# Designs tried in a protein design run: peptides against a protein of PDB entry 2ODG. Part 4

Target 1, 89 residues: chain A of PDB entry 2ODG
Amino acid sequence: MTTSQKHRDFVAEPMGEKPVGSLAGIGEVLGKKLEERGFDKAYVVLGQFLVLKKDEDLFREWLKDTCGANAKQSRDCFGCLREWCDAFL

## One batch from the design tools (peptide; aimed at target 1 G38)

Design b1_p9_8_s1 (made by RFdiffusion4, then SolubleMPNN; from b1_p9_8 with K1M N9L)
Fold by OpenDDE base, seed 4:
Structure b1_p9_8_s1 (fold): chain B 89 residues (1-89), chain A 9 residues (1-9)
Amino acid sequence: as target 1 above (89 residues)
Amino acid sequence: MSYPEAPKL
């Protein structure tokens, strides 16, 4: 499927200290909610993604429950992390 | 569906 420039920018390089808002699908609203839950860096969300064994359904449900992400937002975020892992893990 | 609890700081 078609990806956003935000997605492409994220998957193109090491994650480093990028904020949670750098993840595709995570805008300012969702980013703030994630930060309030302790997920301030993208790598913290990556950690959750890995703890969930990269399972799409589990991760997307978690994201929905944690910050209220809709289907598109959770799909975009999942795809972003999946492709980053494919490139760098 | 259930999932593991998120890590805590």
Scores: peptide ipSAE 0.064, ipTM 0.684, DockQ to the pose 0.480
OpenDDE base, seeds 1, 2, 3, 5: peptide ipSAE 0.062, 0.053, 0.059, 0.051; ipTM 0.686, 0.678, 0.668, 0.671

Design b1_p9_8_s2 (made by RFdiffusion4, then SolubleMPNN; from b1_p9_8, 3 letters changed)
Fold by OpenDDE base, seed 2:
Structure b1_p9_8_s2 (fold): chain B 89 residues (1-89), chain A 9 residues (1-9)
Amino acid sequence: as target 1 above (89 residues)
Amino acid sequence: MSYPEAPRL
C-alpha cells in the first residue's frame, strides 16, 4: 500500500507534542471530535493504541466509535501508529 | 464490542 506524505512525516521522528491531527487519517473533522473526547495530542491516541495492545481490529473499531472514522481513515491511523512504534517504541 | 479505554481526564 502507498502511504501519504503525512504518514511519512509522522513516522520519521519522535512525535513529542504533535497534535492529534498530525496522525495519518485524522483530518480536521475527526481531529475535533477526538479533541472533544480528550484526545488532543497524538501521544494520547498512542496511549489508547497501546492499552488495546496494538490490536488492529480493536483500535480501528474504537476509532470508528469515538470519532466516526471510516475504514480508510482508521486504517491510515492504525498504520501510522504501528510504524511509529516499530521505529521508536 | 466492548474494549478497554484509556483513562478519562
Scores: peptide ipSAE 0.149, ipTM 0.764, DockQ to the pose 0.623
OpenDDE base, seeds 1, 3, 4, 5: peptide ipSAE 0.144, 0.085, 0.134, 0.079; ipTM 0.763, 0.697, 0.754, 0.696

Design b1_p9_8_s3 (made by RFdiffusion4, then SolubleMPNN; from b1_p9_8, 4 letters changed)
Fold by OpenDDE base, seed 1:
Structure b1_p9_8_s3 (fold): chain B 89 residues (1-89), chain A 9 residues (1-9)
Amino acid sequence: as target 1 above (89 residues)
Amino acid sequence: MSFPEAPTL
């Protein structure tokens, strides 16, 4: 599979204060739901990703349960965070 | 499965 430009833009630089909607797979609908649950910044979702020990199945299940992400959205979001961590963590 | 709670502000 190939990555989106959104993914490439995210993994190319420190995430800083980027909103949750900057994560690949997270559009306006999912972003609003995440924000309502306190996940307003991408780094808050990164925190959850790390608490789950970067486990793909656990993270993707969490994302589905938290905001209703489908399989592609959760896969894209996981891949985005995984590759960002590989570059910067 | 149970997950950690969302951050509380």
Scores: peptide ipSAE 0.092, ipTM 0.725, DockQ to the pose 0.512
OpenDDE base, seeds 2, 3, 4, 5: peptide ipSAE 0.060, 0.084, 0.089, 0.080; ipTM 0.690, 0.709, 0.715, 0.710

Design b1_p9_8_s4 (made by RFdiffusion4, then SolubleMPNN; from b1_p9_8, 5 letters changed)
Fold by OpenDDE base, seed 5:
Structure b1_p9_8_s4 (fold): chain B 89 residues (1-89), chain A 9 residues (1-9)
Amino acid sequence: as target 1 above (89 residues)
Amino acid sequence: MEYPEAETL
């Protein structure tokens, strides 16, 4: 697998106050839907990722159910959070 | 499916 520059930019530094749209796989459409559901910051989605105990299947299904993410979008988002956590958590 | 979610204030 290859990663996007968006992924690399996200995993390279502390998350801080980055908006949800900074997550790999989360564009403007999915970002808006996540924000409407209360997930306005990347760290809020990180929280859900951690509540689901970093389980890939659970997180990706949750993301699909929550904002309509397709398989690639959910994979990219999961991978982004996983690698960020490996570096900084 | 039902999933646990963290809550925001």
Scores: peptide ipSAE 0.232, ipTM 0.817, DockQ to the pose 0.671
OpenDDE base, seeds 1, 2, 3, 4: peptide ipSAE 0.231, 0.227, 0.224, 0.230; ipTM 0.818, 0.811, 0.824, 0.813

## One batch from the design tools (peptide; aimed at target 1 F39)

Design b1_p10_1 (made by RFdiffusion4)
Pose (drawn by RFdiffusion4):
Structure b1_p10_1 (pose): chain A 89 residues (1-89), chain P 10 residues (1-10)
Amino acid sequence: as target 1 above (89 residues)
Amino acid sequence: RDIPTDNTPL
């Protein structure tokens, strides 16, 4: 899973108020769509993951249906957000 | 499916 350094950096330090495009697997284009959907910050998107009880199928369907992210990009967010929770939740 | 969306900040 050749995730960018952002995946390791994200689960290596607190997220603070970093932008939603900072989450691994969310590019600038995808960050914009989530932003238009009311997720201007990454901690708002992590909240959606928590709401879905880490249901990978619901999460992937939600992200894909919400912005059109591919099955590949959604995997990065799931492990990225999930691993952050493992160190941080 | 009906997937809930919650955009309330943490």

Design b1_p10_1_s1 (made by RFdiffusion4, then SolubleMPNN; from b1_p10_1, 3 letters changed)
Fold by OpenDDE base, seed 4:
Structure b1_p10_1_s1 (fold): chain B 89 residues (1-89), chain A 10 residues (1-10)
Amino acid sequence: as target 1 above (89 residues)
Amino acid sequence: MDIPIDSTPL
């Protein structure tokens, strides 16, 4: 229920060219791992989120498998993208 | 079951 300031900052405005590390739940370590896999921008992760039809379990599993995100990190990232989409899509 | 461990700063 409670969100971070990082989450609020992300969902408050268009995503644009924000780096992947701007996503809630994605710190420097996970961000670098995602970048190494080609997910350098937040919108690339958004694309994956949408391809998975916004399914929480599928997305969180993907994130875990892709960068080693733990449950909190994947939950935060999912929530961040979900609420961004609710606002802008 | 695999449990990834990582940290995220506030």
Scores: peptide ipSAE 0.066, ipTM 0.647, DockQ to the pose 0.051
OpenDDE base, seeds 1, 2, 3, 5: peptide ipSAE 0.035, 0.037, 0.028, 0.063; ipTM 0.630, 0.623, 0.588, 0.653

Design b1_p10_2 (made by RFdiffusion4)
Pose (drawn by RFdiffusion4):
Structure b1_p10_2 (pose): chain A 89 residues (1-89), chain P 10 residues (1-10)
Amino acid sequence: as target 1 above (89 residues)
Amino acid sequence: LIEKGVEMAK
């Protein structure tokens, strides 16, 4: 899973108020769509993950249906957001 | 922030 340094950096330090495009697997284009959906910050998107009880199928369908992210990009967000929770939740 | 994020996500 050749995730960018952002994946490790994200689960290596608190997220603070970093932009949603900062989450691994969310590019600038995808960050814009989520932003238009009311998720201007990454901690808002992490909240959606928590609401879905880490249901990978619901999460992937939600992200894909919400912005059109591919099955590949959604994998990065799931492990990225989930691993952050493992160190941080 | 996490609590605020969960509230806004809902």

Design b1_p10_2_s1 (made by RFdiffusion4, then SolubleMPNN; from b1_p10_2, 3 letters changed)
Fold by OpenDDE base, seed 2:
Structure b1_p10_2_s1 (fold): chain B 89 residues (1-89), chain A 10 residues (1-10)
Amino acid sequence: as target 1 above (89 residues)
Amino acid sequence: LIEEGIEKAK
């Protein structure tokens, strides 16, 4: 699978205070929905990812249920967090 | 504030 530049930009450096919209697969529509649910920073979504023990199915299902992410969006977001964790966690 | 997600994951 190929990755986007957005993905590469995210996984290349510490997450810091990056907004939730910085995550691959999370555009303005999904980002606003996540923010409305309290997930305003990428690190908050990271927290959910870690609470789910990095389980792909659980995370992608959660993302779908929380903001309406489709299969590609949830896959991209999961991959983004997985690879960031592999590099920095 | 977080309205859902982490609480459901527990």
Scores: peptide ipSAE 0.048, ipTM 0.691, DockQ to the pose 0.175
OpenDDE base, seeds 1, 3, 4, 5: peptide ipSAE 0.047, 0.045, 0.041, 0.047; ipTM 0.686, 0.681, 0.687, 0.691; seed 4 fails the geometry check

Design b1_p10_2_s2 (made by RFdiffusion4, then SolubleMPNN; from b1_p10_2, 5 letters changed)
Fold by OpenDDE base, seed 3:
Structure b1_p10_2_s2 (fold): chain B 89 residues (1-89), chain A 10 residues (1-10)
Amino acid sequence: as target 1 above (89 residues)
Amino acid sequence: LIEEGIKKAL
């Protein structure tokens, strides 16, 4: 399965202070909703991902319930965090 | 606030 350039840009370097919108699958609409719930930085979503033990189904369900992400958006976001963790965690 | 927003794994 191919990935987006946005995914590749995210997984290529330390996360630092990147905004939540830098995550693959998270655009302006989803990003705003996440920010309104306190998930303003990518590392906060990473925290949720880790608390969920990196479980794909749990994370994607959470993302859908939290910001209305569709299947592609949640899959892209999960894959982005999974690959980042494989590289840097 | 964020503590209440974090979903816990089973």
Scores: peptide ipSAE 0.417, ipTM 0.881, DockQ to the pose 0.122
OpenDDE base, seeds 1, 2, 4, 5: peptide ipSAE 0.370, 0.414, 0.405, 0.382; ipTM 0.865, 0.884, 0.879, 0.880

Design b1_p10_2_s3 (made by RFdiffusion4, then SolubleMPNN; from b1_p10_2, 6 letters changed)
Fold by OpenDDE base, seed 1:
Structure b1_p10_2_s3 (fold): chain B 89 residues (1-89), chain A 10 residues (1-10)
Amino acid sequence: as target 1 above (89 residues)
Amino acid sequence: LLEEGIKKAL
């Protein structure tokens, strides 16, 4: 699958303190909603991804229910975290 | 529950 530059930028380096909006698929609208729910850092969403055992369906459903992500946004976000974990976890 | 994730902690 082809990826965005945003995806490549995220998976290329340690996550550190990157904001939630740095995740692929998470724009300003979704990022604001996630921040309002306490998910201000990408590593907090990573935590959710991990406690869901990296399950795609569970994570994407959670993201949809939490911030209203559509299918592409949730898929992009999931893929971003999956590939980051493959590289650094 | 597992599906509740970390949201309950926030």
Scores: peptide ipSAE 0.060, ipTM 0.712, DockQ to the pose 0.143
OpenDDE base, seeds 2, 3, 4, 5: peptide ipSAE 0.057, 0.055, 0.057, 0.047; ipTM 0.704, 0.700, 0.706, 0.693

Design b1_p10_2_s4 (made by RFdiffusion4, then SolubleMPNN; from b1_p10_2, 4 letters changed)
Fold by OpenDDE base, seed 1:
Structure b1_p10_2_s4 (fold): chain B 89 residues (1-89), chain A 10 residues (1-10)
Amino acid sequence: as target 1 above (89 residues)
Amino acid sequence: LLEEGIEVAK
């Protein structure tokens, strides 16, 4: 599978205080919606990802329901967090 | 703060 530069930039280093918009698949529109719900940092979405036990279907459904992410956006976001966790968690 | 909290997997 091919990845975006945004994905590669995110998974390459500890996420620290990176904003939610740094996640692959999360653009300006989705980022603002997530921020309005309190998911302002990427690590908050990481928290959601982890309490869903890294389950792809559960996470992607949550993302769709929370900010209206489409299939590609949710897939990109999930893959971004999965690979980050594989490297750093 | 989170408006809805975190959804936990069942």
Scores: peptide ipSAE 0.418, ipTM 0.870, DockQ to the pose 0.117
OpenDDE base, seeds 2, 3, 4, 5: peptide ipSAE 0.257, 0.399, 0.414, 0.386; ipTM 0.823, 0.862, 0.868, 0.864

Design b1_p10_3 (made by RFdiffusion4)
Pose (drawn by RFdiffusion4):
Structure b1_p10_3 (pose): chain A 89 residues (1-89), chain P 10 residues (1-10)
Amino acid sequence: as target 1 above (89 residues)
Amino acid sequence: ARTYPEAPKN
């Protein structure tokens, strides 16, 4: 899973108020769609993950149906958001 | 279209 340094950096330090495009697997284009959906910050998107009880199928369907992210990009967010929770939740 | 449980927004 050749995730960018952002995946390791994200689960290496608190997220603070970093932008939603900062989440691994969410590019600038995808960050814009989620932003238009009311997720202007990454901690708002992490909240969606928590609401879905880490249901990978619901999460992937939600992210894909919400912005059109591919099955590949959604895997990065799941492990990225999930691993952050493992160190941080 | 399917609906999903959602977290609060800004």

Design b1_p10_3_s1 (made by RFdiffusion4, then SolubleMPNN; from b1_p10_3, 4 letters changed)
Fold by OpenDDE base, seed 5:
Structure b1_p10_3_s1 (fold): chain B 89 residues (1-89), chain A 10 residues (1-10)
Amino acid sequence: as target 1 above (89 residues)
Amino acid sequence: MRSYPEAPTL
């Protein structure tokens, strides 16, 4: 599978204070919903990803339940965080 | 609805 430029931009460098919308698969609509639920920074979603022990099914289901992400959006977001962690953790 | 561990929220 190929990745987006957004994915590549995110996984290439430390996360820092990047907004939640910087995550692959998280557009403006999902980003606003995540922000409303308290997930305003990408690192907060990273925290959830880690609390869920990097489990793909759990994380993607959580993301769907939390912001209404579809299968592609949750896949892209999961892959983005997985590859970021592989590079920096 | 399943219960999940959650990261801290504001």
Scores: peptide ipSAE 0.092, ipTM 0.715, DockQ to the pose 0.794
OpenDDE base, seeds 1, 2, 3, 4: peptide ipSAE 0.042, 0.041, 0.041, 0.042; ipTM 0.640, 0.639, 0.638, 0.640

Design b1_p10_3_s2 (made by RFdiffusion4, then SolubleMPNN; from b1_p10_3, 3 letters changed)
Fold by OpenDDE base, seed 4:
Structure b1_p10_3_s2 (fold): chain B 89 residues (1-89), chain A 10 residues (1-10)
Amino acid sequence: as target 1 above (89 residues)
Amino acid sequence: MRTYPEAPTL
């Protein structure tokens, strides 16, 4: 499957203090909703991803329920975090 | 709504 440049930029380096909107699949609309729910940094979403034991179905459903992500957005976000973890964990 | 294990909220 293909990835976006946004995905490649995210997985290439430690995420540090990157905002939640830097995650693949998370644009302005979803980013604002996540920030309003307390997920202001990408690493906070990473924390949720890890608490869910990196389970794709659970994470994608959570993201949909939390900010209204569609199937592509949730897949892109999951893939972004999975590949980041594969590189840096 | 479905509940999920979640990290503590700040």
Scores: peptide ipSAE 0.128, ipTM 0.740, DockQ to the pose 0.669
OpenDDE base, seeds 1, 2, 3, 5: peptide ipSAE 0.088, 0.042, 0.043, 0.105; ipTM 0.681, 0.640, 0.643, 0.725

Design b1_p10_3_s3 (made by RFdiffusion4, then SolubleMPNN; from b1_p10_3, 4 letters changed)
Fold by OpenDDE base, seed 5:
Structure b1_p10_3_s3 (fold): chain B 89 residues (1-89), chain A 10 residues (1-10)
Amino acid sequence: as target 1 above (89 residues)
Amino acid sequence: MKTYPEAPRL
């Protein structure tokens, strides 16, 4: 599958203090919902990804339950974090 | 809705 420029921008460099909205698949709507639940930085969502042991099904279901992400949004977000970890973790 | 372990929230 092809990736977005947003995905490529995220996986290309250290995460630092990037906001949650920098994650591929996370737009304004999902970002605000994640922030309301305490996930305001991309690295907080990374933490959740890691405590779920990088499991795709668990993470995508969590994201759906937490902010209402659809299948494409959760796939894009998962892929973004997976490839970032492959590069930097 | 299932319960999952969650990372700390700010």
Scores: peptide ipSAE 0.296, ipTM 0.835, DockQ to the pose 0.874
OpenDDE base, seeds 1, 2, 3, 4: peptide ipSAE 0.226, 0.223, 0.216, 0.293; ipTM 0.762, 0.758, 0.756, 0.833

Design b1_p10_3_s4 (made by RFdiffusion4, then SolubleMPNN; from b1_p10_3, 4 letters changed)
Fold by OpenDDE base, seed 5:
Parts: C-alpha cells; sequence; structure tokens
Structure b1_p10_3_s4 (fold): chain B 89 residues (1-89), chain A 10 residues (1-10)
C-alpha cells in the first residue's frame, strides 16, 4: 500500500518529543481528543501500542474507542507505529 | 466501556 508523506516523515527518525498529532492518521481533531485523554505525545500512544503487544485489532479498536478514529485513520496510525518500531526497536 | 490492556497510568 501507498503511504503518506506524514507517515514517511514519522518513520524516518526517532520520534523524541513529537506531539501526538505527528502520527499518521491523527489529524487536529483526533489529536485534540487524544490530548484530552492524556496522550499528548506520540510516545504515549507508542506505549499503549506496545502494551497491546502490537496487536492491530486491539490497537485500532482502542484508538476508535478513545478518540473516534475511523478505519482509515486507525489503519494509518497503526501502520505508522508498526513501521517505526520495525526501524527503531 | 470495553477494557483493554493499557499503558501505565500517568
Amino acid sequence: as target 1 above (89 residues)
Amino acid sequence: MKTYPEAPTL
């Protein structure tokens, strides 16, 4: 599948202190909802992704329940974190 | 509300 430039930018380097909105699939609306739930940094969402054992179904369902992400948004976010982990973990 | 394994609480 094709990826966005946002995805490519995220997976290309250590995420450091990047905001949650830097994750592919997470726009301004979803980002604000995640921030309201305490997920202000991309690495906090990474933490959730890892606790969920990198499971796609669990993570995408969690993301939907937490911020209202649709299927495309949750797919993009999952893929972004998976590929980042493949590169840096 | 559905429960999930989750990151440590802040």
Scores: peptide ipSAE 0.083, ipTM 0.686, DockQ to the pose 0.643
OpenDDE base, seeds 1, 2, 3, 4: peptide ipSAE 0.042, 0.040, 0.039, 0.043; ipTM 0.645, 0.634, 0.631, 0.640

Design b1_p10_4 (made by RFdiffusion4)
Pose (drawn by RFdiffusion4):
Structure b1_p10_4 (pose): chain A 89 residues (1-89), chain P 10 residues (1-10)
Amino acid sequence: as target 1 above (89 residues)
Amino acid sequence: SPAVGSLPSP
């Protein structure tokens, strides 16, 4: 899982108020769609993960249906958001 | 956030 340094950096320090495009697997284009959907900050998107009880199928379907992220990009967000929770939740 | 809590399309 050749995730960018952002994946390790994200689960290495608190998220603070970093932009939603900062989440691994969410590019600038995808960050824009989530932003238009009311997720202007990454901690709002992490909240969606928590609401879905880490249901990978519901999360992938939600992200994909919400912005069109591919099955590949959604895997990065799941492990990225999930691993952050493992260190932080 | 009112955006959180949405579900995927059936």

Design b1_p10_4_s1 (made by RFdiffusion4, then SolubleMPNN; from b1_p10_4, 3 letters changed)
Fold by OpenDDE base, seed 2:
Structure b1_p10_4_s1 (fold): chain B 89 residues (1-89), chain A 10 residues (1-10)
Amino acid sequence: as target 1 above (89 residues)
Amino acid sequence: SSAVGLLPKP
């Protein structure tokens, strides 16, 4: 599938201390909601992704329920974390 | 704040 430049920028390098808003599919609106729930860094969302065993359906459902992500936003975010893990984990 | 919304493994 076609990816965004935001996706490519994220998966190209170590995650470090990048904010949650650096994840593909996570804009200002979703980022604020995630931060309010304690998910302020991308690596905290990575933690949730990993405890859900990288399962796409479970993660996308969690993201929808947690911050109101739509189908495209959750797909973009999942793909971003999946490809980052494939490269660096 | 802390991420209290983290879920356990399924």
Scores: peptide ipSAE 0.100, ipTM 0.734, DockQ to the pose 0.320
OpenDDE base, seeds 1, 3, 4, 5: peptide ipSAE 0.097, 0.090, 0.093, 0.092; ipTM 0.729, 0.728, 0.727, 0.733

Design b1_p10_4_s2 (made by RFdiffusion4, then SolubleMPNN; from b1_p10_4 with S6L S9K)
Fold by OpenDDE base, seed 4:
Structure b1_p10_4_s2 (fold): chain B 89 residues (1-89), chain A 10 residues (1-10)
Amino acid sequence: as target 1 above (89 residues)
Amino acid sequence: SPAVGLLPKP
């Protein structure tokens, strides 16, 4: 599988204060829904990812339930966080 | 505002 430039840009550097919309798979629509639920920064979603022990099924289900992400969006977001953690955590 | 949807550790 290939990744997007958005994914590569995210995993290439420390997360810092990047908005939730900087995560691969999270566009304007999903980003706004996540922000409404208090997930305004990428690191807050990272927190959920880590609380779920990096479990793909649990995380992707959570993302779907929280903002309505489809399979591709949740896959892209999960992969983005997984690879970021592999590099920096 | 705190994240409403943050789940506890499974």
Scores: peptide ipSAE 0.109, ipTM 0.762, DockQ to the pose 0.356
OpenDDE base, seeds 1, 2, 3, 5: peptide ipSAE 0.107, 0.107, 0.102, 0.105; ipTM 0.760, 0.761, 0.754, 0.758

Design b1_p10_5 (made by RFdiffusion4)
Pose (drawn by RFdiffusion4):
Structure b1_p10_5 (pose): chain A 89 residues (1-89), chain P 10 residues (1-10)
Amino acid sequence: as target 1 above (89 residues)
Amino acid sequence: PSLVTSKYSP
């Protein structure tokens, strides 16, 4: 899982108020769509993960259906958001 | 947090 340094950096320090495009697997294009959906910050998107009880199928369908992210990009967000929770939740 | 649902259409 050749995730960018952002994946390790994200789960290495608190997220603070970093932009939603900062989440691994969410590019600038995808960050824009989520932003238009009311998720202008990454901690709002992490909240959706928590609401879905880490249901990978629901999360992937939600992200894909919400912005069109591919099955590949959604995997990065799941492990990225999930691992952050493992160190932080 | 609450669940926010939408549908993207290309």

Design b1_p10_5_s1 (made by RFdiffusion4, then SolubleMPNN; from b1_p10_5, 4 letters changed)
Fold by OpenDDE base, seed 4:
Structure b1_p10_5_s1 (fold): chain B 89 residues (1-89), chain A 10 residues (1-10)
Amino acid sequence: as target 1 above (89 residues)
Amino acid sequence: MKLVKSKYVP
């Protein structure tokens, strides 16, 4: 699939303290909703991704339930974390 | 504060 520059920027380096909004598919609207739920850093969402054993369906359902992500947003976010993990885990 | 509902924890 085609990736965004935002995706490429995220997967290129350790995520450190990057905000949740740095994840592909997570813009200002979804980012604020995630922050309000305690997911303020990208690594907190990574934690959820890993707890779900990298399962795409479960993660995308969680993201939709948690912040109202649509299909493209959840796919972009999942792909971003999957490829980051492939590079750095 | 609990971040994740039980259904999202294996």
Scores: peptide ipSAE 0.189, ipTM 0.812, DockQ to the pose 0.122
OpenDDE base, seeds 1, 2, 3, 5: peptide ipSAE 0.179, 0.177, 0.179, 0.186; ipTM 0.807, 0.805, 0.806, 0.811

Design b1_p10_5_s2 (made by RFdiffusion4, then SolubleMPNN; from b1_p10_5, 4 letters changed)
Fold by OpenDDE base, seed 4:
Structure b1_p10_5_s2 (fold): chain B 89 residues (1-89), chain A 10 residues (1-10)
Amino acid sequence: as target 1 above (89 residues)
Amino acid sequence: MELVKSKYVP
């Protein structure tokens, strides 16, 4: 599938302290909702992704439930974390 | 503060 520049920028380097909004699929609206729920950094969402054992369906359901992500947003976010993990874990 | 609901923790 086609990826965005935002995706490529994220997966290219260690995520460090990057804000949650740096994740592909997570714009200002979803980012603010995630921050309000305590997911202020990309690595906190990574933690949830890993706790769910990288399961796509579970993660995308979680993201929808947590911040109202639509199908494209959740797919983009999942793909972003999956490919980051493939590169750095 | 709990970040994750039980259904999202294996």
Scores: peptide ipSAE 0.213, ipTM 0.819, DockQ to the pose 0.122
OpenDDE base, seeds 1, 2, 3, 5: peptide ipSAE 0.207, 0.208, 0.209, 0.212; ipTM 0.816, 0.816, 0.817, 0.820

Design b1_p10_5_s3 (made by RFdiffusion4, then SolubleMPNN; from b1_p10_5, 4 letters changed)
Fold by OpenDDE base, seed 4:
Parts: structure tokens; sequence; C-alpha cells
Structure b1_p10_5_s3 (fold): chain B 89 residues (1-89), chain A 10 residues (1-10)
């Protein structure tokens, strides 16, 4: 499957203190909504991803319910975290 | 502030 440069930039290096908006699929609109819910850093969303045991359906449902992500946005975000974990976790 | 709702905890 084709990935974006944003995805490739994220999965290529340690996450550190990257903002939530650095996640693939998370633009300014979704990022602001996530920040309002306390998910200000990408690693906080990673935490939710891990609590859900990396389950795609559960994570994408959570993201939709939390910030209104559409199918593509949630897929991109899930794939971004999955591949980051494969590389660094 | 509660980040995670019970429905999103296995």
Amino acid sequence: as target 1 above (89 residues)
Amino acid sequence: MKLVESKYVP
C-alpha cells in the first residue's frame, strides 16, 4: 500500500516529543480536537494504541469517536503507529 | 481529566 512522505518521516526515527499532528492522517483539524481531549503528543496516542493491544478495529473506532477521523485518516494513523512500533518497539 | 474511557480498555 502507498504511504505518504509524512508517514515515512514519522516511522523513520524515534518518536520523542513529536506533536500529535505529526502522525500520518492527523492534520490541523483532527490534531486540535485530539489536543483538546488531552492527546497533545504522538506518544499519548501511541499509549492508547498499545492499551488497545494494537487492534486495528478498536483503535480506528476510538480515533473516529475521539476526533471525528474518517476512514482514510484512521487507516493512515493506525498504519503509522503500527510501522513505528515494528521498527522501534 | 480522564484520557481513556472504560470502553476503550480491554
Scores: peptide ipSAE 0.205, ipTM 0.822, DockQ to the pose 0.140
OpenDDE base, seeds 1, 2, 3, 5: peptide ipSAE 0.190, 0.197, 0.200, 0.198; ipTM 0.816, 0.820, 0.823, 0.820

Design b1_p10_5_s4 (made by RFdiffusion4, then SolubleMPNN; from b1_p10_5, 4 letters changed)
Fold by OpenDDE base, seed 4:
Structure b1_p10_5_s4 (fold): chain B 89 residues (1-89), chain A 10 residues (1-10)
Amino acid sequence: as target 1 above (89 residues)
Amino acid sequence: MELVESKYVP
């Protein structure tokens, strides 16, 4: 599977205080919608990902329902968090 | 403020 530079930049280091928009698949439009719902930092979305026990279908459904992410955006975001966790968790 | 709806909590 092909990844973006944005994905590679995210999974390469601890996420710290990175904004939600630093997640692969999350651009300005989706980022603003997530922020309006209280998901302002990437680690808050990570929290949701972990609460859902890293389940892809549940997470992608949540992301779609929460900010209107399409299939590619939700896939990119899920993959970003999965690979970050594989490296750092 | 509740961030997560009950249906998204196992």
Scores: peptide ipSAE 0.206, ipTM 0.812, DockQ to the pose 0.122
OpenDDE base, seeds 1, 2, 3, 5: peptide ipSAE 0.203, 0.201, 0.206, 0.190; ipTM 0.809, 0.808, 0.812, 0.804

Design b1_p10_6 (made by RFdiffusion4)
Pose (drawn by RFdiffusion4):
Structure b1_p10_6 (pose): chain A 89 residues (1-89), chain P 10 residues (1-10)
Amino acid sequence: as target 1 above (89 residues)
Amino acid sequence: SKKSYPEVPK
Protein backbone atom coordinates (compact mmCIF):
# COMPACT_ATOMS: atom_id res chain seq x y z
CA MET A 1 0.00 0.00 0.00
CA THR A 2 2.26 2.70 -1.40
CA THR A 3 0.42 5.38 0.57
CA SER A 4 2.01 8.85 0.48
CA GLN A 5 4.01 10.11 3.46
CA LYS A 6 0.75 11.77 4.50
CA HIS A 7 -0.61 8.43 5.71
CA ARG A 8 2.31 7.90 8.11
CA ASP A 9 2.46 11.60 9.02
CA PHE A 10 -1.26 11.62 9.72
CA VAL A 11 -1.15 8.63 12.10
CA ALA A 12 2.16 9.94 13.55
CA GLU A 13 0.80 13.21 14.99
CA PRO A 14 -2.63 14.65 15.94
CA MET A 15 -4.80 15.82 13.01
CA GLY A 16 -5.54 19.22 14.46
CA GLU A 17 -7.66 21.29 12.02
CA LYS A 18 -5.87 20.16 8.87
CA PRO A 19 -7.97 20.42 5.62
CA VAL A 20 -10.01 17.45 4.43
CA GLY A 21 -7.78 17.10 1.39
CA SER A 22 -5.07 16.19 3.93
CA LEU A 23 -6.57 12.74 4.56
CA ALA A 24 -4.73 9.98 2.68
CA GLY A 25 -6.75 8.78 -0.33
CA ILE A 26 -8.60 12.14 -0.61
CA GLY A 27 -7.07 14.27 -3.36
CA GLU A 28 -7.73 17.97 -4.02
CA VAL A 29 -10.58 17.09 -6.40
CA LEU A 30 -12.18 14.72 -3.88
CA GLY A 31 -11.56 17.08 -1.00
CA LYS A 32 -13.58 19.69 -2.91
CA LYS A 33 -16.59 17.43 -3.23
CA LEU A 34 -16.62 16.52 0.43
CA GLU A 35 -16.12 20.22 1.20
CA GLU A 36 -19.23 21.02 -0.84
CA ARG A 37 -20.97 18.38 1.20
CA GLY A 38 -20.18 20.21 4.47
CA PHE A 39 -16.87 18.55 5.32
CA ASP A 40 -14.48 21.53 5.21
CA LYS A 41 -12.19 19.91 7.79
CA ALA A 42 -10.75 16.35 8.05
CA TYR A 43 -12.00 15.81 11.58
CA VAL A 44 -15.57 16.10 10.14
CA VAL A 45 -14.80 13.24 7.74
CA LEU A 46 -13.22 11.12 10.46
CA GLY A 47 -16.55 11.59 12.26
CA GLN A 48 -18.34 9.89 9.39
CA PHE A 49 -16.04 6.89 9.79
CA LEU A 50 -16.87 6.71 13.47
CA VAL A 51 -20.60 6.97 12.73
CA LEU A 52 -20.34 4.01 10.34
CA LYS A 53 -18.85 1.80 13.07
CA LYS A 54 -15.82 1.25 10.82
CA ASP A 55 -18.12 -0.63 8.43
CA GLU A 56 -15.78 -0.87 5.46
CA ASP A 57 -18.61 -1.59 3.03
CA LEU A 58 -20.75 1.26 4.28
CA PHE A 59 -17.74 3.58 4.38
CA ARG A 60 -16.60 2.80 0.86
CA GLU A 61 -20.13 3.06 -0.49
CA TRP A 62 -20.58 6.32 1.38
CA LEU A 63 -17.33 7.91 0.14
CA LYS A 64 -17.79 6.59 -3.40
CA ASP A 65 -21.46 7.53 -3.54
CA THR A 66 -20.68 10.87 -1.91
CA CYS A 67 -17.76 11.88 -4.24
CA GLY A 68 -17.05 9.03 -6.71
CA ALA A 69 -13.78 7.92 -5.15
CA ASN A 70 -12.53 4.69 -6.65
CA ALA A 71 -12.27 1.38 -4.81
CA LYS A 72 -8.54 2.15 -4.56
CA GLN A 73 -8.76 5.60 -3.01
CA SER A 74 -11.34 4.43 -0.47
CA ARG A 75 -8.97 1.74 0.80
CA ASP A 76 -6.38 4.39 1.67
CA CYS A 77 -8.93 6.40 3.65
CA PHE A 78 -10.23 3.31 5.47
CA GLY A 79 -6.79 2.13 6.68
CA CYS A 80 -5.63 5.76 7.06
CA LEU A 81 -8.61 6.81 9.16
CA ARG A 82 -8.73 3.43 10.90
CA GLU A 83 -5.04 3.41 11.80
CA TRP A 84 -5.30 6.92 13.12
CA CYS A 85 -8.04 5.62 15.35
CA ASP A 86 -5.88 2.65 16.40
CA ALA A 87 -3.19 5.03 17.72
CA PHE A 88 -5.69 7.65 18.71
CA LEU A 89 -8.96 5.85 19.54
CA SER P 1 -29.80 2.52 -6.82
CA LYS P 2 -27.68 4.32 -4.20
CA LYS P 3 -28.19 3.73 -0.54
CA SER P 4 -28.90 6.26 2.22
CA TYR P 5 -26.23 6.62 4.75
CA PRO P 6 -26.15 7.88 8.27
CA GLU P 7 -24.08 11.03 8.49
CA VAL P 8 -22.23 12.94 11.14
CA PRO P 9 -23.28 16.47 12.08
CA LYS P 10 -21.53 19.11 10.04

